Peptides against a protein of PDB entry 4GXB. Designs and how they scored, part 46

Target 1, 277 residues: chain A of PDB entry 4GXB
Amino acid sequence: VPTEEVSLEVLLSNGQKVLVNVLTSDQTEDVLEAVAAKLDLPDDLIGYFSLFLVREKEDGAFSFVRKLQEFELPYVSVTSLRSQEYKIVLRKSYWDSAYDDDVMENRVGLNLLYAQTVSDIERGWILVTKEQHRQLKSLQEKVSKKEFLRLAQTLRHYGYLRFDACVADFPEKDCPVVVSAGNSELSLQLRLPGQQLREGSFRVTRMRCWRVTSSVPLPSGSTSSPGRGRGEVRLELAFEYLMSKDRLQWVTITSPQAIMMSICLQSMVDELMVKKS

## One batch from the design tools (peptide; made by RFdiffusion4, then SolubleMPNN)

Design b2_p13_3_s4 (from b2_p13_3, 8 letters changed)
Fold by OpenDDE base, seed 1:
Structure b2_p13_3_s4 (fold): chain B 277 residues (1-277), chain A 13 residues (1-13)
Amino acid sequence: as target 1 above (277 residues)
Amino acid sequence: PLYLVAEFENPVF
């Protein structure tokens, strides 16, 4: 790719557009620095954020595809897909809410966390009761960002990444689930016919290993999953989980976001390793 | 066909 100056659009969680002038040859960190500079985010806070490749859905929601890696050229990564639905998004890239304290000491960092949190609540990624929602709205009306975040930090699935509805083989085969990653776990929410909403928690510390697989379904007369085209590549995340003492069981999630789920697992593991050091 | 893209052992297991 020839090196030239280009305008690159990076979105915040709320859909706000940040336009940066970068080189086509700029790597992920270079683009991240450009975004930080555009936002007046201090250099020492850059490491708390990452760039993600997402697919923008019709309703404006983001389906996370993957985190952009250090060696990548964000301009090339997004433009090579030749689809306007793909975007680059800036989001916080840590899991422990304790790191919010470092970020929210800065006005820009505070604003970024606030915007992300508002968006996550609006999208239903963070789970709130009616009373909590009323309290959050009141704080939002007052533009009390610090208080808003402090309340939000106590909410269920704060800091989680929510994935699109998919399928798992747990608790039974071909079970429709909504997966969320955060707090060193994968949360699987499911509603079986005639049953209440259930949540299964899979702690990372009880996963011996995980894998991502890709397969091409053999031509069969029927598609097993609604909305899946025949011959479409099937991505799966499988992890071997310690269900009980001395009992390991494989759990498999079938999702186009299997790669992103794996990235989340690795990221959570990495953060846990840092805490152990 | 099934292809293994990547497998990771968990150091915090």
Scores: peptide ipSAE 0.468, ipTM 0.915, DockQ to the pose 0.780
Fold by OpenDDE base, seed 5:
Structure b2_p13_3_s4 (fold): chain B 277 residues (1-277), chain A 13 residues (1-13)
Amino acid sequence: as target 1 above (277 residues)
Amino acid sequence: PLYLVAEFENPVF
């Protein structure tokens, strides 16, 4: 692609549009710096955020596809898909809420975290009780952003990414689940027939390894799932988990977001490694 | 069928 100046749209978590003028040859960091400059985010806070490729669903929700890598050209990555449903989103890229303290010291950083957190609550990514919701709404009406975030930091699944409903082989084969990644774990929420909502917590520190599998099913005359077209790529994330002392078991998640789940695992591992050093 | 597998060892295990 010849190098030319283009206007690129980057969305915040709440759908706010940030238009930046970049080169088609600008890499991920170049675009991130342009977005930061447009928002007046200081350079020392750029590293707390990343650009993600997402698919915007009909209801306006974002399905995270992957984190844009350093070598990528964001303009090419999004336009090559030739679909308006694909967007680039700016989001915080750390897991430990302790890093919020650094970001919140800056007005722009505070606003970004606030907007993201409001959106995550509205989308049901962060789980709230009725009383907590009332308290959050009161703080939102007062525009008390710092107090809002301090309360939000105590909530269940604060800082998690929530994935689209998918299927796992745990606790039973072909079990419908909702996966969330955060706090150095994968949370699998499931509801078995006639039972209450259950959550399985899989801590990253108890995963020996994980793998991503991409396969093209053979054209079998019977589509096992009515929604899968013939020849659709099947993605799976599998991890080997220490269930008990000296007992390893594979858990497999079938999801079009398997790559994004793997990226989250690697990112959580990387952050843990930084804390350990 | 094309079958791609990427496996990652966990250093914090």
Scores: peptide ipSAE 0.464, ipTM 0.909, DockQ to the pose 0.695
Fold by OpenDDE base, seed 3:
Structure b2_p13_3_s4 (fold): chain B 277 residues (1-277), chain A 13 residues (1-13)
Amino acid sequence: as target 1 above (277 residues)
Amino acid sequence: PLYLVAEFENPVF
């Protein structure tokens, strides 16, 4: 692609648009720096954020596709998909809420965390009780961003990334589940017929390994699920989990976001390794 | 057909 100056739109979690002038040849870090500069985010805080490729759903929610890698050209990565539903989103890229302390010392960092957190609550990624919601709304009305974040940090699934509804083979085959990644775990929420909402917590430290697979369904004469066109690639994330002492079991999640889930796992592992060093 | 795209071992296991 010839090097040209282009206007690139980067969204915050709340849908706020940040327009940056970049080169088509600018790599992910270059674009991230441009976004940071546009926001007046200090250079030393850039590393706490990443650019993600997302698909904007009809309701305005984001389905995370993947994290943009260092070698990528964000302009090319997004435009090559030839669909306006794909966007680039800036989001914090760490899991441990302790790092919030570093980011929120800066006004811009604080604003970014606040905007993301508000959005995550509004989207139901962070789980809140009625009372907590009331408290959060009060703090939001007062524009007390620090206090808002401190309260939010105590909430269930704070800092998690929620995926689109998908299917898992646990606890039973073909179980509809909602997967969330955060706090060094995959949380699988499911509601079986006639049962209450259940959550399976799969801690990363109990995963021996994981894999991403791709399959093309053979045109079997069996009634294809009405929603999948002939030839749709099926992505799966499978992990081998230590269920009990000396008992490993594979859990498989079928999701078009399997790659993103794997990226999250790797990212959580990486962060844990940094903490151990 | 099933294709293995990637497999990762967990160093923190």
Scores: peptide ipSAE 0.468, ipTM 0.914, DockQ to the pose 0.779
Fold by OpenDDE base, seed 2:
Structure b2_p13_3_s4 (fold): chain B 277 residues (1-277), chain A 13 residues (1-13)
Amino acid sequence: as target 1 above (277 residues)
Amino acid sequence: PLYLVAEFENPVF
């Protein structure tokens, strides 16, 4: 692609549009810096955020596809898909809520975290009780962003990334699940027939390894998933998990977001490694 | 056919 100046749209979690003038040859960090400058985010806080490729759903929700890598050209990465449903989104890229303290000391950082958190609650990524929701709404009406975040930090799945409904082979084959990544775990929410909602927690520290696989299903006569045409690529995330003492078991998640899930796992591992050192 | 795209060992295991 020829090097040209272009206007690139980057979205915040709440759908707010940030237009930046960049070169088509600008790498991910260059674009991130441009976005930060546009928002007046200080340089020392840039590292707490990343750019993500997402697919915007009909309801305006974002399905995260992957994190943009350092070597990528965001303009090319998004435009090459030739679909307006794909967007670039700015989001915080750390897992430990302790880092919120660094970010929220700055007005812009605070606003970004606030907007993201509001959006995550509205989308049901962060789980709230009725009373908690009332408290959050009250704080939102008062525009008390710091207090809002402090309350939000105590909520279930705060800081998690929620994925689209998918399928896992645990606890049973072809089990519909909703996967969320955060707090050094994968949370699998499921409802078995005739049962209440259940959550399985898979801590990263109990995963020996994980893998992403791609396959083309053979024409099997059983129409398993209604939305997948014959020959559609199936992505899977599989991890080997320490279920009990000296008992490892593979868990496989079938999802078009398997790559993003793997990125989350790696990111959580990386953060844990930093804390361990 | 199944293709391995990536495999990762976990250093914090």
Scores: peptide ipSAE 0.467, ipTM 0.914, DockQ to the pose 0.770

Design b2_p13_4_s1 (from b2_p13_4, 6 letters changed)
Fold by OpenDDE base, seed 5:
Structure b2_p13_4_s1 (fold): chain B 277 residues (1-277), chain A 13 residues (1-13)
Amino acid sequence: as target 1 above (277 residues)
Amino acid sequence: GSEQVFENPVFEA
């Protein structure tokens, strides 16, 4: 692609548009710096955020596809898909809420975390009780962003990334589940017919390894689910989990977001490694 | 098909 100056749209978690002028040859970090400059985010806080490729759903929700890599060209990565549903999103890229303290000290950082958190609550990524929701609304009406975040930090699945509904082989074969990643775990939420909501928590420290597989289903005459066109790539994330003492078991998740799930696992592992050093 | 495997350095046995 020839090097040209272009206007690139980057979205915040709440759908706010940030327009930046960049070169088509600018790498992920260059674009991130341009976004930071446009927002007046200090250079020392840039490292707390990343750019993600997402697919915008009809309801305006984001399906995270992957994190943009360092050597990628964001303009090329998004435009090559030739679909307006694909967007670039700025989001915080750490898991430990302790890092919020560093980001919240800056007005722009505070605003970014606040907007993300409001959006995550509205989308049901962060789980709230009725009373908690009332408290959050009161704080939002007062525009008390710091207090809002402090309360939000105590909520279930704060800082988690929620994936689209998918299928797992745990606890039973072909179980419909909602996966969320955060706090050094994968949370698998399922509701079996006639049963209450169940959650399986899989801590990263109990995963020996994980794998991502891609396959093209053979045209078996079996009516695959009507929405998967013949020939779509099937992605799976599998992890080997320590269920009990000396008992390892594979858990497999079938999801178009398997790559993103793996990226989350690696990111959580990396953060844990930094804390152990 | 393709497969990528990741070993976990923070695994606690």
Scores: peptide ipSAE 0.660, ipTM 0.967, DockQ to the pose 0.822
Fold by OpenDDE base, seed 2:
Order: C-alpha cells, then sequence, then structure tokens
Structure b2_p13_4_s1 (fold): chain B 277 residues (1-277), chain A 13 residues (1-13)
C-alpha cells in the first residue's frame, strides 16, 4: 500500500469514535500514540492500553479477534479484511487491577477506565448482583467515576475479557461454554438445561502449556452449524492443566476466538513474569 | 492444519 495520509477510526469500549490522521505505513505504536494524543492521554500512560482488532456484532457488541502486534499496520490490518464489521478498539491491556491506580491518577485515564468498565457491566462481562447494579447506577448518576471504579474492582470478573459462546470438551464433550479471561485465569461458564451455572476456573499458573490449532473441517454432509460456512477454518485452544497432584489433563476450547484467547494467556503470563522479576 | 504450542514459564508443578 502506498504511504498516504488517511483518517483511521478507533473505537473505545463504549463505541465512542476517535478519528486520527495517520499514515498507512504507521505501525501499531504510531497509531496508538496518535489516539493517545487525540484523547490527551499522557505518554506515560500509553503503555497501559493496546489496540485490538474486533468484529462488531449486530447488537453493537465487540468480538475480540486479536491484539494488534507492534509490527502491524493498523490501517492495513483493518481495511484488508474488506468488511465494515471489523474495527480497531482501544482497551486497557493489563490484568492486575493495581495498575488502575496509575491510570486513574489522570483524568483521561480515569475516563477511559470508567467508560470501559461501564461498557463491560452493560455487556454482562462483569458480573453484578441487583444490589451492586443499583449502587453502580447511583454512582454513575452522580458521575463519581473513582468511586464507581473502586466498587467495580470488587466485582466478579472485573477486568476480564469475555468471549463469544463457544464449545469445550470440559467437563464433558461438546459443552457449550462462555469463556472469560482475567485475573490470571480462564473462566469457563457452563449452563446446562435445568442446571445451575457451573464455572470452571483454570489458573494460568496451573497450565503447563497451551496450543492453538487451525484446521479445515472436511465437508461432512450433515449438520452445518448455522454459523460455520463450508470450508470455514476451525480454531481450537487447548491447554494442559494440572487438575490435581501429578494429574495433567488437556482441556480444549473450540472457538473462532482461540487466537485471542491465546493472546490473553500469553499476556497474563507476561504480566506474571514481570511480577516475579 | 497448523499448530502453535506455547510453554508456560510460570507453570507451578
Amino acid sequence: as target 1 above (277 residues)
Amino acid sequence: GSEQVFENPVFEA
């Protein structure tokens, strides 16, 4: 692609549009800096955020595809898909809520975290009781962003990224699950008909390894799952988990977001490595 | 098909 000045749209978690003028040759960091500048986010806080490629659903929800890598050209990455459903989203890129303290010290950082958190609650990524929801709404009405975040930080799945409904082989084969990544774990939520919500918590520190597999299913004649066209790539994330003492078991998640899940795992691992150093 | 494997350096055995 020739180097040209272009207008690039970057979305916040709440769908707010940030238009930046960048070069088609600008790398991810260049675009991130442009977004930060547009938002008046200080340079020292840029590292707490990342750009993500997402698919916007019909309901306006975002399905995270992957984090944009440093060497990528965001304009090319999004436009090459030739679909308007793909967007670039700015989101915080750390897991430990302790880092919120650094970000919250700045008005813009506070606003970004607030907007993200509100959106995550509205989308059901953060799990709230009725009473908690009432309290959060009250704080939102008062525009008490700091207090809102402090309360939100105590909530279940705060800081988690929720994935689209998918399938896992745990606890049984072909279980419909909702996967969420956060707090150095993968949470697998399962609701079987007539049963209570079950959650499997898989701590990253108990994963020996993980793998991402891409395969093209052979055209099997029968059950076209409504969402998979013939010839659609099947992605799987599998991780080898220490279930008990000296017992490793593979857990496999079949999801179009397997790559994003793997990126989350790596990101959580990286953060844990920093804490150990 | 393709496979990418990631070893976990923070694995606690």
Scores: peptide ipSAE 0.662, ipTM 0.967, DockQ to the pose 0.824
Fold by OpenDDE base, seed 4:
Structure b2_p13_4_s1 (fold): chain B 277 residues (1-277), chain A 13 residues (1-13)
Amino acid sequence: as target 1 above (277 residues)
Amino acid sequence: GSEQVFENPVFEA
């Protein structure tokens, strides 16, 4: 693509639009810096955020596709898809809420975390009780962003990325689940018929390995998941999990977001490695 | 089909 100056739209988690003038040849970091400058985010806080490719759903929810890579060209990456549903989103890219302390010290960082957290609650990514919701609403009305975040940090699935409903082979074959990544784990939420909501927690430290597979289903297979047309690529994330002492078991998630799930796993692993160093 | 495998360096056995 020839180098040209273009206007690129980057969304915050709440759907706020940030327009930046960049070159088509600008890499992910260049675009991120432009967004930071537009928001007046300090340079030392840029590393706490990343750009993500998402698919915007009809309801305005974001389905995360992948993190934009360092040497990627965000303008080309999003425009090459030739679909208006694809967006670039700025989101915090760390998992440990302890890093919020650094980000919250800055007004812009605080605002970004606040906006993201509000959005995550509204989208049901962060799980809240009625009482907690009341408290959060009160803090929001008072515009007490710091206190809001401090309360939010205590909530279930704070800082998690929630994926679209998909299928897993755990605890049963073809089990409908909602996967969330955060706090160095994958959370699989399921509701079996006649049962309460159950959560399976899979800690990253108990995953020996994981794999992403891409396949084209054979037309003769009766297990066409409802809604996938014949010939669509099937993506799976599988991880080998230490269920008990000396007992490894593969868990397989069938999801179009398998790549994003893998990216999350790698990101959580990377963060854990930094903490161990 | 394609497969990519990732070993976990923070795995605790």
Scores: peptide ipSAE 0.660, ipTM 0.967, DockQ to the pose 0.781
Fold by OpenDDE base, seed 1:
Structure b2_p13_4_s1 (fold): chain B 277 residues (1-277), chain A 13 residues (1-13)
Amino acid sequence: as target 1 above (277 residues)
Amino acid sequence: GSEQVFENPVFEA
């Protein structure tokens, strides 16, 4: 692609649009710096955020596709898909809420975390009780962003990324689940008909390894399940988990977001490695 | 099909 100046739209978690002028040859970091400059985010806080490729759903929700890598050209990455549903989103890229303290010291950083957290609550990514919701609404009305975040940090699945409904082979084959990644774990939420919501927690420290597989299902003559066309790539994330002492078991998640799940696992591992160093 | 395998360096046995 020839080097040209272009206008690139980057979304915040709440759907706010940030327009930046960049070169088509600008890499992910260059675009991130341009977004930071547009928002007046200090340079020392840029590293706490990343750019993500997402698909915007009809309801305005984001389905995360992948994190943009350092060598990528964000303009090319998003435009090559030739669909307006694909967007670039700015989001915090760390998992430990302790790093919020550094970001919250700056007004712009505080605003970004606040907007993201409000959005995550509204989307049901962060789980709240009725009482907690009342408290959060009161703090929103007062525009007390710091207090709002401090309360939010205590909530279930704070800082988690929630994925689209998918299928796992745990606890049984072909179980419909909602996967969330955060706090060095994968949470698998299962709701069976007539049953209470069940959650399985899979800590990253108990995963020996994981794998991402891509396969094209052979056209089996049997009735295609209604949602997948005969030729669609099947993505799976599988991890080998220490269920008990000396007992490893594979858990497999079938999801179009398997790559994003793997990226989350790697990111959580990387952060844990930094803490051990 | 393609497969990518990742070993976990923070695995605790």
Scores: peptide ipSAE 0.660, ipTM 0.967, DockQ to the pose 0.796

Design b2_p13_4_s2 (from b2_p13_4, 7 letters changed)
Fold by OpenDDE base, seed 1:
Parts: C-alpha cells; sequence; structure tokens
Structure b2_p13_4_s2 (fold): chain B 277 residues (1-277), chain A 13 residues (1-13)
C-alpha cells in the first residue's frame, strides 16, 4: 500500500466519531497516539486503551471482532474489509477496576470511562437493578461522572465485554448462550425454554488451556444452526476446565467471535501475570 | 481450517 495521508475515523464506545489524520503506513500505536492527541489524552494514559475492530450492527451496537495488533496498519485493516459496517473503536483494555483510579484522575480519561460505562449500561452489558438504574440516572442528570463510575464499579459485569448470542455445548449440547468476558472469567448466561436465567462462571485460573479452531463444515443436507449459511466458516473456542478435583472437561463455544474471546482470555491471563510479578 | 492452542500459565490445579 502506498504511503499517503488519510483521514481515519475512530469511534468511542458511545458512537462518537474521532477523525484523525494519519499515514496509511501508521501502525496501531501510531494511530492510537493520534487519537489520544485529538482527545487531549495524556501520553501516560494511552496504554490503558486499545483499538478494536468491530462490526456495527443495524441498531448501532458493536460486535467486537478482534483487538488490533501492534504490527497492524489500522487503515488497511479496516478498509480491506470493504464494508462500512466495520469500524475501529477505542475502548479501555484492562480488566481490574483498580486501574480506573489512574485513568479517572485525568479529565479526558474520566470522560472516556464515563462514556464507555454509560454505553455499556445502555446496551445491557452491565447488569443493573431497578433501584441502581434510578440512582445511575440521577447521577447522570447531575453529570457527576466520578460518583457515577464509583457506583458502576460495584455493579454486576462492570468492565465485562459482552458477546453476541451464540451456542455452547454446556450444560448440554447446542445450548444458546450469551458469553461475557471480565474479572478473569467467562460468564455464560443461559435461558432454556420455560426456565429461569442461569449463569455459569468459568474462572481463567481453572482453565488448563484453550483453543481456537476454524473449520468449513461439510455440506450436510441440514444446517444445524438457524441463520448459518451452508459452507460458512465455523469458529469455535474450546477450553479445558477444572470442573472438580482432578476432573477436567472441555467446554466448546461456537461463535463468530471465538477469536475475540481468545484475545480476551489472553489479555486477562497477561494482566494476572503482571499482578503476580 | 486452523487450530491454535494456548497453554495457561496462571492455571491453578
Amino acid sequence: as target 1 above (277 residues)
Amino acid sequence: GFEEVFENPVFEP
């Protein structure tokens, strides 16, 4: 790709557009720095955020595809897909809410966390009771961003990334689930017909390993999953989990976001490793 | 197709 100056659009979690002038040859960090400069985010806070490739759904929600890697050229990565539904999004890239303290000391950092948190609540990624929702609305009306975040930090699935509905083989084969990643775990929410919502928590520290697989199903006369076209690539995330003492079991999630789930696992592992050092 | 396997260094047996 020839090196030229281009305008690149980067979205915040709330859909706010940030336009930056970059080179087509600029790597992920270069683009991130440009976004930070545009927002007046200090250099020492850049490391708390990452750029993600997402697919924008019809309702404006984001389906996370993957984190952009250091060697990537964000302009090329997004434009090569030749679809306007793909976007680059800026989001915080740490899991431990303790790091919020560093970020929220800065006005811009505070605003970014606030906007992300509001969006996550609106999208149902963060789970709130009716009373909590009322309290959050009151704080939002007062524009009390710090207090809003402090309350939000106590909420269920704060800091989690929620994935699109998919399928798992747990607790039984072909279970429809909603997966969320955060707090060093994968949360699998399941609602079976006529049953209450169930949640399975899979802690990263109890995963011996995980794998991502890509396959093309052989043409069988019937599609096992509604809405999946014949011949489409099937992505799966499988992890070997310590279910009980000396009992390992594989759990498999079938999802187009399997790669992103794996990236989340690796990211959570990396953060835990840092804490152990 | 592809397969990528990740060993977990923070696994606690």
Scores: peptide ipSAE 0.654, ipTM 0.970, DockQ to the pose 0.793
Fold by OpenDDE base, seed 5:
Structure b2_p13_4_s2 (fold): chain B 277 residues (1-277), chain A 13 residues (1-13)
Amino acid sequence: as target 1 above (277 residues)
Amino acid sequence: GFEEVFENPVFEP
């Protein structure tokens, strides 16, 4: 693609549009710097955020596809898909809420974290009780962003990324689950008919390894899922988990977001490695 | 198809 100046749209978690003028040849970091400059985010806070490729669903929710890599050209990556449903989103890229302290010292950083957190609560990514919701709404009405974040940091699944409903082979084969990544774990939530919501917590430190598999199912006459057209690629994330002392078991998640789940695992591992150094 | 395997350096047995 010849190098030319283009207007690129980058969305915040709440759907706010940030328009930046970039070159088609600009890499991910170049675009991220342009977005930071447009928002007046200081250079020393750029590293706390990343650009993600997402698919915007009909209800306006974002399905995360993958994190944009350093060598990628964001303009090419999004336009090559030839669909308006694909967007580039700016989101915080760390897991430990302790890093919020560094970001929220700056007005722009505070606003970004606040907008993301409000959106995550509204989308049900962060789980709240009725009383907590009332308290959050009161703080939102007062526009008390710091106090709002301090309360939000105590909530269940704060800082988690929630995936679309998918299927796992745990605790039983073909279980419908909702996967969330955060706090150095994968959370698998399931609701069986007539039962309460159950959650399986899989800590990253108890995963020996994980794998991502792409396969094309053989045309079996019985399409088990009516929505899978003939020839659709099946993605799976599997991890080998230490269930008990000296007992490893594979858990497999079937999801079109398997790659994004793997990216989250690697990102959480990387952050843990930094803490150990 | 492809398979990519990741070993976990922070695994605690």
Scores: peptide ipSAE 0.653, ipTM 0.970, DockQ to the pose 0.810
Fold by OpenDDE base, seed 2:
Structure b2_p13_4_s2 (fold): chain B 277 residues (1-277), chain A 13 residues (1-13)
Amino acid sequence: as target 1 above (277 residues)
Amino acid sequence: GFEEVFENPVFEP
């Protein structure tokens, strides 16, 4: 692609549009710096955020496809898909809420975290009780962003990334699940027939390894899953988990977001490695 | 198709 100056749209979690002038040849960090400059985010806070490729759903929600890598050209990455549903989103890229303290010391950082958190609550990514919701709304009405965040940090699945409904082979084959990544774990929420909502927590420290696979299923006659046309690519994330002492078991998640899930796992592992050093 | 395997350095057995 010839190097040209272009206007690139980057979205915040709340759907706010940030327009930046960049070169088509600008890499991910260059674009991120341009976005930071546009927002007046200081340079020392840029590292707490990343650019993500997402698919915007009909309801305006974002389905995360992947994190943009350092070598990528964001303009090319998003435009090459030739669909307006794909967007670039700015989001915080750390897991430990302790890092919020660094970010929220700055007005712009605070605003970004606040907007993201409000959005995550509204989308049901962060789980709240009725009373907690009331408290959050009160703080939102008062525009008390710091207090809002402090309360939010105590909530279930704060800082998690929620994925679209998918299928897992645990605890049973073909179980519909909602996967969330955060706090060094994968959370699998499932509802079995006639049962209450259950959550399985899979801590990263108990995963020996994980794998991502892409395959084209052979037209086997009997798989009645209505939506998979013949020849659709199947993505899976599988991890080998320490279920009990000396007992490893593979858990497989079938999801078009398997790559993003793997990226989250790697990111959580990386953060844990930094803490151990 | 492809397969990528990731060993976990923070695995605690």
Scores: peptide ipSAE 0.655, ipTM 0.970, DockQ to the pose 0.794
Fold by OpenDDE base, seed 4:
Structure b2_p13_4_s2 (fold): chain B 277 residues (1-277), chain A 13 residues (1-13)
Amino acid sequence: as target 1 above (277 residues)
Amino acid sequence: GFEEVFENPVFEP
């Protein structure tokens, strides 16, 4: 693509639009720096955030597709999809809430974390009780961003990324699940027919390995699953998990977001590696 | 189709 100056829209988690003038040849870091400059985010805080490709749903919710890689051209990556549903989103890219302390010291960083957290609560990514919700709303009304975040940091699934409803083979085949990634784990919310909601926690440190598989299902002559169009790509994330001492078991998640799940796993692993070093 | 496998360096057996 010829180098040309273009206007690129980057969204915050709350849907706020940030317009930046960039070159079509600008890489992910260049675009991120442009967004940071537009927001007046200090250079030393840029590394706490990343750009993500998402699909915006009809209700305004974001389905995360993948993290933009360092050598990608964000303008090309998003426009090549030829759909207005695809957006670039700025989000924090660390998992340990301890790093919030660094980001919150800056007004812009604080605002970004606040906006993200409010959005995550509104979308049900962060799980809150009625009482907690009341407290959060009170703090939001007072615009007490620091206190809001401190309370939010204690909430279930704070800092997690929630995926669209999908299917897993655990605890049984074709189990409807909602997967969330955060705090060095995959959380699977399980809803079996006629049963209460259950949660399975899969810690990254107990995963020997994981794999992403892409396949095209063979046309099974049975017309039974009406919704899968002929030739639809099936994505799966599978991980080999240490269920108990010396007992490894594969767990497979079938999801269009399998790639994003894998990216989250790798990101969590990377962060853990930094902490061990 | 494709398959990509990732070994986990922080695995604690």
Scores: peptide ipSAE 0.655, ipTM 0.970, DockQ to the pose 0.797

